# Peptides against a protein of PDB entry 6FRK, part 49

Target 1, 411 residues: chain A of PDB entry 6FRK
Amino acid sequence: NEEVLNAMLKEVCTALLEADVNIKLVKQLRENVKSAIDLEEMASGLNKRKMIQHAVFKELVKLVDPGVKAWTPTKGKQNVIMFVGLQGSGKTTTCSKLAYYYQRKGWKTCLICADTFRAGAFDQLKQNATKARIPFYGSYTEMDPVIIASEGVEKFKNENFEIIIVDTSGRHKQEDSLFEEMLQVANAIQPDNIVYVMDASIGQACEAQAKAFKDKVDVASVIVTKLDGHAKGGGALSAVAATKSPIIFIGTGEHIDDFEPFKTQPFISKLLGMGDIEGLIDKVNELKLDDNEALIEKLKHGQFTLRDMYEQFQNIMKMGPFSQILGMIPGFGTDFMSKGNEQESMARLKKLMTIMDSMNDQELDSTDGAKVFSKQPGRIQRVARGSGVSTRDVQELLTQYTKFAQMVKKM

## One batch from the design tools (peptide; made by RFdiffusion4, then SolubleMPNN)

Design b1_p11_6_s3 (from b1_p11_6, 8 letters changed)
Fold by OpenDDE base, seed 5:
Structure b1_p11_6_s3 (fold): chain B 411 residues (1-411), chain A 11 residues (1-11)
Amino acid sequence: as target 1 above (411 residues)
Amino acid sequence: DFLDELLEKLM
């Protein structure tokens, strides 16, 4: 039993390291999981795999929870939010996404460009802000970011803006001067929140970078960017551990709408490749689809049919921001998003729906649709002919369905 | 696929 546990923990640790989780955190998690598993309960014939999965999930949830309540803006007040992060982290884009998120919620939002180091930083912010109809401030002539930040914050406070976002110069690896500048800006504007923006793709470097920012300024929030289907979210755990600050939002693509509040459970589920079923349910609920309750009840009962998947694809196609929703469906996140734009992803869903249109009610309404096809391979050939696709395309659909249906049965 | 490999390791 201990050998089996150690083997499974080794596989989990390898997978977490491959997910860019910091080696120290993986070691700590292994020890915590090993200590949390009752070996006697494992001996009693309980599902050893489910116990280990639950223990791993629980310890990852603890690693993402800093035990500190996230800062939230106060309605009717002037809330100053300073953004800090490396160059190329998506900081400037994330400033615009956050401003737009609050604007859509009926907050009076604005943007300040205090990045004087990067040529064209103000033009980029101005373009993003103008496209989103967000008021902005910056200078083409002022080179002191402290002056720009102070003047911009004062201007927007006097105009009764509720969310005042300040974008700062992003550091490259070696410039100590930019950290002193960042501290001078923070001291001058006295932000209510300092947000560290982190690129999920930077892997094992996340801890040292996040720590370097926290050691200079009072980082109180983290935003993780580039959590599109390929980004290994393991760096996010390193950022939380180093900053002792909660992740408040995630960036999930290039569009201004590719931005969502951070949810721990969905994020850990996705990190573990378990998909974001909770986030899918939440997005389905946010869309107030008439059939949501019936679907949620089926999902809670671990029932998922090919028809339920078809209805989900119809709903996804109605929702518009298709990239985010596909990245929540198990088996659609990585390979489906990587190879194509949103239009190609939509064309692939339409192809899958066309395959399902050639299925019969017995196939669509089976709680084990894949087993219906596996028992009678002639069904695959019929569906392939009916939809004008290969037998391989039908098998790939059934494989995706099986992955999803297995996850729903584990909820 | 890293997710499939992670799933195979965790599932």
Scores: peptide ipSAE 0.000, ipTM 0.344, DockQ to the pose 0.021; fails the geometry check
Fold by OpenDDE base, seed 3:
Structure b1_p11_6_s3 (fold): chain B 411 residues (1-411), chain A 11 residues (1-11)
Amino acid sequence: as target 1 above (411 residues)
Amino acid sequence: DFLDELLEKLM
């Protein structure tokens, strides 16, 4: 039994190392999991795999929890949020995403570009801010980031902005000059929160980078970016361990909407390849899809129509990039998350919706839609002609619908 | 089927 446990823990440890989890954290997790598993309960014929998965999940949840409550902005106050992180971490894009997030929540939000090092930093921020209709400040002539940050913060404080986001220079490497510049900016503007932005794709370097920032600047929050790529997010555990600061948001793509509040359980579920069913439900609820209650009620009664399937496809299309949705679904590997598969998946859904647009209300609202078509094959030919598809494509849609309706009846 | 897997995972 101990040999089997050690073999299974070796596989889990290998998978966590391949997920960019730091080797020290993996070793400690292995010891904690071994101490949490009762070998007598494993002998009683309980599913050894489920017990180990639950123990691993519980220990990963502890590793992503720094035991510190995340800073939250106060409504009606002036909240200054300073961003720090390396060049290419997605920091500037993340500033715009966070500003847009708070603006959509009804906060008076603005952006300050204090990146004087990168040519075109202010133009990039201005472009992103203008697209999102977010007020911005910066200079083409001032080269001191402390002056720009101070003037911008003062301006937006005087204009009663509630969320004042300051983007800083990132440099390409950890340089003492970068950390000194960040400290000077932080001392001048006195931020209510300092956000470290980390690229998840840097793998085992996450710990050393996150530590270098925390040792120089009072990092209070972490944002992890590029979780849409091949990065499994194990570097996020390293960032939390090094900064002792909570992850507050994650960046899940290049779009301004590819940004979500961090949730511990969904993130660990995704890291383990278990999917993120809760994050999907929350994302569906955030979209204010008013028709979801009526659908959930129908699903509870084992009723599922072609119209209900059409409404679900509309909902999925409204959720944004298909890559995010697929990445929330257990056992869709990173290969399904490739940018090519997203457009193809959206085109496939749009094709299925176009087939359903050629159906009549009797076909769409039937609790046994596939049987309506099987009893009258002329309906398949009508729908195929109306939608410009083959009769095979309509039959494939009806086969899919039948499998859906069978799953709903088993709930 | 991709949609079967999608739903089995959404449900």
Scores: peptide ipSAE 0.000, ipTM 0.384, DockQ to the pose 0.055
Fold by OpenDDE base, seed 1:
Structure b1_p11_6_s3 (fold): chain B 411 residues (1-411), chain A 11 residues (1-11)
Amino acid sequence: as target 1 above (411 residues)
Amino acid sequence: DFLDELLEKLM
């Protein structure tokens, strides 16, 4: 039993390291999971794999929780939010995304560009702000970020803005001069919240970078960017561990709408390659597709068929940005995000739909479609021949369906 | 290779 536990923990540790989780955190998680698993309960014939998966999930949830309540803006007050982070972290884009998020929620929001170091920083912020119809402040002539930040904050306070976002300069390296400038700006404007913006794609460097910022500036919140690419999000755990600050939002793409409040459970589910069914349902609801109410009601009742999965793939094909949506589907997150462009992801969905087109109504409408195929292996061979695919491709589809249907039964 | 070496150091 201990050998089986150690082998399964090795696979989990591998997957977490491949997800950019810091080596020290993976070690701590392994020790915590070993201590949390009662070996006597594992002897009782419970599915050992499910028990280990649940223990791993629970310990990852604890690693993302700093034990500190996230700062939230107060309605009808002036809330000054200072952004800090390295150049290329997506900080300036994230300022605009956060401003737009609050504006859509009916907050009076504005942006201040206090980046005097990067040529065209103010033009970039102005362009993003203008597209989103967000008021902005900055200077083409003032070189002191403290003066710009102070004047901009004073202006927008006098105009009764509720959300005042200050974008600061970034550097390519951790330079003492950058941290001194950030401290001078923070002292001048007295922000209600300091947000560290971190790029998830920097992998194992996330801990050292997040620590360097926290050691110099009183970071109270974290935003993780570039979770649409190859970044599996393991760096987010490193940021929380180093900053002792909650993740408040995530950036999931290049668009101004590719920004969402951080949800611990969906994030850990995605990190483990379990997918995000809740986020998929939320995104499907936002699209107001008339056929979605019937699907959502079936999902709420824990009923999920191969036909319901086919209909979801059709809906996904209508939504356009496949990389994000596929990353929300159980069993697609790890293998579909690592390989290929949006067109390859579409081709894979079309292949799965073609396999399902070779299924009969009894197979498609069964609440346990995988069991229908497991009881009669000749069905797998028929479907494989009908769709021009291998029996393995059909088994992989049924495995994905089974993972999905098991999650729907837990909702 | 690198991940396996890291896992061996974690074990």
Scores: peptide ipSAE 0.000, ipTM 0.380, DockQ to the pose 0.010
Fold by OpenDDE base, seed 2:
Structure b1_p11_6_s3 (fold): chain B 411 residues (1-411), chain A 11 residues (1-11)
Amino acid sequence: as target 1 above (411 residues)
Amino acid sequence: DFLDELLEKLM
């Protein structure tokens, strides 16, 4: 039993390392999972795999929970939010995304460009702010970020802005001069929240970077960016562990709308390749499609048919940024995404729909569609012939359906 | 994906 546990934990540890989880956190997780698993209960014939999976999931949830409640802005007050982070972390883009998020929620939001170091920083912020119709402040002539931040904060306080976001200079490396500048800005404007923006794609460097920022400035919140790329998000665990600060939002792409509130359970589920069904439901709810309520109700009741999956694929094709949504479906993880652009992802989805178009109503409307096919393998051959695909392609679809339906039943 | 293979082994 200990050998089986150690083998499974070795596989989990390997996956977490491949997901950019810091080696110290992976070791700690391994020890915590070993301590949380009763070896005597594992001897009693319980599903050892499910116990290990649940223990791993539970310990990952704890690693993303800093035990500190996230700061939230107060309505009708002047909330100053200072952004800090390295150049290329997506900090400036994330300032605009957060401003736009609050503006869409009916907050009086503005942006201040205190990045005097990067040529064109103010032009970039101005361009993003203007496109989003967000008021902005900055200078082309003032080189002191403290002056710009102070004047901008005072201006927008006097104009009764509720959300005042200050973008600061980034650097390519951890530089003491950058941290001193950030401290001077923070001391001058007295922010209600300091947000560290971290690029998830930096992999194992996430811990050292997040720690360096926390050791120099009073980081109270984390935003993780570039989770749509090759980064599996394991760096987010490192950021929480190093900063002892909650992740408040994630950046999921380049568009201003590619920004969402952080949810622990969906994030860990996605990190493990389990998909983000909750985020998929939320995204489906954001689409004012009349057919969505019936699908959401079925999902909430743990009922999921091949027809419901087909309807979900139709909805996904309507949602636009196709890549992000597929990565939220269990079994449509990185392997579905890694092979192509949005057009290739759409072609794959259309192929799956074409396979389902060759199914009959009994197969589509079965609450256990995979069992219908497993009991009568001749159905797989019929569907394969009808859709012009291999029997393997039909089996892969049924495997994806089964993974999804099992997760919906656990919700 | 190794995580999908891991999930298949953990499921």
Scores: peptide ipSAE 0.000, ipTM 0.304, DockQ to the pose 0.022

Design b1_p11_6_s4 (from b1_p11_6, 8 letters changed)
Fold by OpenDDE base, seed 5:
Structure b1_p11_6_s4 (fold): chain B 411 residues (1-411), chain A 11 residues (1-11)
Amino acid sequence: as target 1 above (411 residues)
Amino acid sequence: DSLEELLKLLM
């Protein structure tokens, strides 16, 4: 039993390391999981795998929860939010995304560009802000970020703005002078929240970078960017551990709408490659799609048919930001998106639907559709001919369905 | 492969 546990934990640890989870956190998680598993319950013939999975999931949930309540803006007050992070972290884009998020929620939002170091920083912020119809402040002539930040904050306070976002200069790893400038800006404007923006793609460097920011300024929130790319998000755990601050939002693409509130369960599910079924359900619910309740009840009962998958594909095609939603569907993860633009992803989805249009009701409504096809291979050939595709394309669809249906059965 | 293996472990 201990050998089986150690083997399974080794595989889990390997995959967490490959998800960019810090080696110290992986070691700690391994010991915490070992201490949480009753070896006697494992001996009693309980599903050892499910027990280890649940223990791993529970310990990862603890790693993303710093036990600190996330800062939230107060309605009708002036809330100053300072952004800090490395150059290329997506900080400036994330400032615009956060401002737009609050604007859509009916907050009076504005942006301040206090990045004097990067040429064209103000033009970039101005372009993003103008496109989103967000008021902005900055200078083409003032070189002191403290002056720009102070004047901009004062201006927008006097104009009764509720969300005042200050973008600062991004840093390269080697510039202590720029960390002092960041501290001077923080001291001058006295922000209600300091947000560290982290690029999920920086891997094992996340801990050291997040710590360097926390050691200079009182980081109270984390935003993780580029979770649409090859980054598995394991670096987010390192940022939480180093900053002792909650993740408040995630960036899931390049568009201004590619931004969502952080949810622990979906994020851990995605980190573990289990897809974001809860986030898919929540996005589906936010869209008020008429059949959502029936789908949610089927999912709760571990029932998922090829018809249910087809209906979800129809819903996804209606939702617009298709890339975000595909990345939430199990088996349609990073590999499906990494090879194509949004149009290619839509074309692939349409191809899958066309394959399903050639299926019969017995195939579509089976709670084990893949088994229906496996028992009678002639069905694959019929569907392939009917849809004008290869038997391989039908098998790939059935493989994706099987991956998803197996996940739903475990919910 | 290993995320698929972690998926295969967690699945």
Scores: peptide ipSAE 0.000, ipTM 0.351, DockQ to the pose 0.021; fails the geometry check
Fold by OpenDDE base, seed 1:
Structure b1_p11_6_s4 (fold): chain B 411 residues (1-411), chain A 11 residues (1-11)
Amino acid sequence: as target 1 above (411 residues)
Amino acid sequence: DSLEELLKLLM
C-alpha cells in the first residue's frame, strides 16, 4: 500500500512540476498529502486513485488560499486600482479586460495610462479602451508617470467614476528605479488596491518575480494571465505563496472577454486535468445570448429543438478558441488542444449549422425533430440537396440531435 | 452535470 501510494504521489508530483508548480510547493504538498491519507481507508478497498486525487485537490486548494479576503470595489465609491507587473505580463491588456468586466456589470469605469517608458503604450491603451467604449486618460508629452497618474485620477474622481484603473510602466528586469517609480505613483494616487499581473507562461520564475514585487510594493491582489491551453497555471500557486495575496481574476486568451473571476475549485480541477465544468457553465452563461434563460427554461422542461441545438453551436463558436473550451471538458486531454483539431471541430460545427440552415421552421422548432424527418423521409433528401451534403450527413445530425433530446428529457 | 454531458456530446 505504501509503495502504491509513493508511486501515485510520484506521478502527481511529476504532473504538478510539468504544470509549472514550484518544486518546494510540490515537495510540501507531497508531505502534506502523505500525512493526510489514512492508509487504513486505503486498505478497505476504496478507490486508492480517487482518495489520492481528493487529498491532492484539498492540499492544492489550501495553496491558492492566502488566508486573506480579496479586496472588492465598493459600489458608489471611487475605487482606484493600480496595476503593476513586468513588461510582457499582459498588464495593459488586463487593465482593459478588468475595466470592461466592471463596465458590463454597470460600473462607471475608466483607464489611465501612466506608462511613459514604453513607446506606444498610450496608443495601445487608447485603442483597447476605444474598442470597449471605456473612457481613458494619458499624455503624449508628459513624461512623469506621477503627474499623469495624479491628473488622471483627479479628473476621473471629479467625474464620479467608480472604477479608476491605472496602468504603470513595466520593465524587463526588477530594477530599483522601477520600484521607486511605482512607489511614487502609489503615494501620489493612494490606490485602494494594487494588482500584480503575472504571466503564467514564465513557469518556475513566477515565485522570484512575485516575491520581488511584494517586497517593494504593497501588492494586495494578483491577476494571472496567459492561462490558455498551454499555460498549466502552476505559477499561480507560486504567486499566491510569494505575495500572500489572493488571485482575483485570470486571463484565458487575447479577447477582451477572455477574463474571468478566479474560482479556486475550477482552477485546481483544470490544473489536475479534471476539466473545469463550472467555468464552462459560467462561460456559457456569461454568453448573454438573450435566449440562454429561455433555453435553460426549455431544458428544465425537457424541451430541446434543432433550433436550440443550432443556437448552442453558435454559442460554442462565440466562446472563443475551441481548444480552450475542450480544455475545460473533463477527459479531453491536452492532445485534443492541437490547433489542427480546433479547425476541424469548428469546420464540423459549421457543416452541421449549414445542414440546419436548409431546414424549415417546422423542422427546426419541433420538440421531436427526428420524428418529423422519420415520418416524411423526403425532408431528409430536401435538406441534403439544399445544404450540398449526403442524406447520410443529415441522418448523422438527426442521430446526434436525438441523443441530445433524450438526454435533455432525462434532466 | 447534464449541461456538461450535453457539451461533451456536441463536441
Scores: peptide ipSAE 0.008, ipTM 0.471, DockQ to the pose 0.119
Fold by OpenDDE base, seed 2:
Structure b1_p11_6_s4 (fold): chain B 411 residues (1-411), chain A 11 residues (1-11)
Amino acid sequence: as target 1 above (411 residues)
Amino acid sequence: DSLEELLKLLM
């Protein structure tokens, strides 16, 4: 039994290391899982695999929970949020994403560019802010980030802004001068929250970087970026362990909307390759597709039409990058997340929709659409001609629909 | 579960 446990823990430890989880955390997790699993309970015929998986999941959840409640902005107050992090971490982009997130929630948000070190930092922030219609402050002439941050915070406080985000300079190396500058800015503006932005793609370097920031500035929140790439997010565990601060948001792409509140359970599920069913449900619910309730009701009644399938394809297209949706589904391998497969998948959906656009209401609204076409083969030829596709393409669509409709009837 | 299974079939 101990050999089986050790073998399974070795596989889990290997998978966590391949997910960029720090070696020290993986060792600690292995010890904690071994201490949490009663070997005598494992002898009693319980599914050893499920027990180990549940123990691993529980210990990973503890590693992501710093035991500190995340800071939240107060409505109707002036909340100053200072961003810190390395250059290339996605810090500046994340400032814009966070400002846009709060703006969409009806907060009065603004951005301050206190990055005087990077040429074009203010132009980049201005471009992002202007696209999102977010008010911004910065200087082309002032080189002191303390002056810019102080003036910008004072200005936006006087204008009754609720969310005041300050972007600071990021450097490529852990330079003492960067940390001194960040501390001077923090002392001048007295932020309500300091957010450390971490790039998930830096792998094993996450712990050392996060610790270096926490040791110099009072980091109270973490945002993890570039979780759309090859980074499986194991660096997030290292960030929490080093900063003792909660992850508040994750960046899931380059778009301003590729930003979501951090959820522990979905994140750990995704890290373990279990998928993110909850995040998929939440993303579908956030789309405010008034038809989702009607669709869920139809699905509960075992009714599924070609129109219902068309509406679902529209919904999937609205959910954003198909790669992100795929990466939320358990058992879809990382190989489907290639940018090439996304365009091909979207083109395939668009082709299916174009075929359906050539169908009539009787065909679309039939609870047995495949039978309507099987009884009158001339309909397949009409639809094929109308959509500019082969009769085979229409038959493939009907075969796919039939598989769906059979699955819905089994639910 | 239903939406996940639906998405698994679409893909």
Scores: peptide ipSAE 0.007, ipTM 0.470, DockQ to the pose 0.119
Fold by OpenDDE base, seed 4:
Structure b1_p11_6_s4 (fold): chain B 411 residues (1-411), chain A 11 residues (1-11)
Amino acid sequence: as target 1 above (411 residues)
Amino acid sequence: DSLEELLKLLM
């Protein structure tokens, strides 16, 4: 039993290292999982794999929890949020995403560009802010970020803004001059929250970088970016461990909407390759798809029609970039994205919907749609002609539907 | 688990 446990823990540790989890954290997790597993319960014929997976999941949840409550803005107050992070971390984009997130939630939000080091930083922020209709401040002539930050914060305080986001200079290296500048800005504006923006793709460097920021400025929150890429997000665990600060949001793509509140369980599920079903449900619910409750109730009763499948494809198409949706669906990880462009996958869904658009209500609303078509093969030929596809394409759709309907009945 | 399997079959 101990050999089996050690073998399975070795596989998990390898997968976590391949997910950019820091070696020290992986070692600690291994020790904690090994101590949390009762070997006697494992001997009693319980599914050893499920027990180990559950223990690993619990210990990963603990590694993401710094034991500190995340800062949240206070409604009707002026909340100053300072952003810090390296150049290329997605900091400037993340400032715009956070501003847009709060604006959509009915907060009076603004952006300040205190990045005087990067040529065109203010133009980039202005472009992003203008597209999102977010008020912004910056200078083309002032070179002191302390002056810009102070003036911008004062301006927006006087205008009764609730969320005041300050973007600072990001440098390519941990330069002492950068940290001194950040400290001077922080002292001048006295932010209610300092957000460290971290690129998930930097792997094992996450710990050292996050620590260097925390040692110089009072980082109270972390935002992890580029979780849409090849980064499995293991670096996020390193950032939490180093900063002792909670992850508050994640960046999941390049679009301004590719930004979501951090949820521990979905994140760990995704990290383990179990998908993000909960995040899928949440995104679907945020779209105010009122029909989702009715669908969930039908699914609980083992009912699934071709119409229900069509509505699900519509929901998937409405959820945003197909890459993110696929990355939330378990088993549609990075390997499935490697085989098809997002455009091809969307074209495939559109083709399936076009086939269903040629079906009648009796076919769509049947709890056994496949049997309706099997009893009257002429329906397949009608639908194929109506949608401009082959009879094979219709049969493939019906085969997919049948697999679903069988699974829903087994739920 | 069940919705996971369902989503795996849809696609």
Scores: peptide ipSAE 0.008, ipTM 0.431, DockQ to the pose 0.118; fails the geometry check

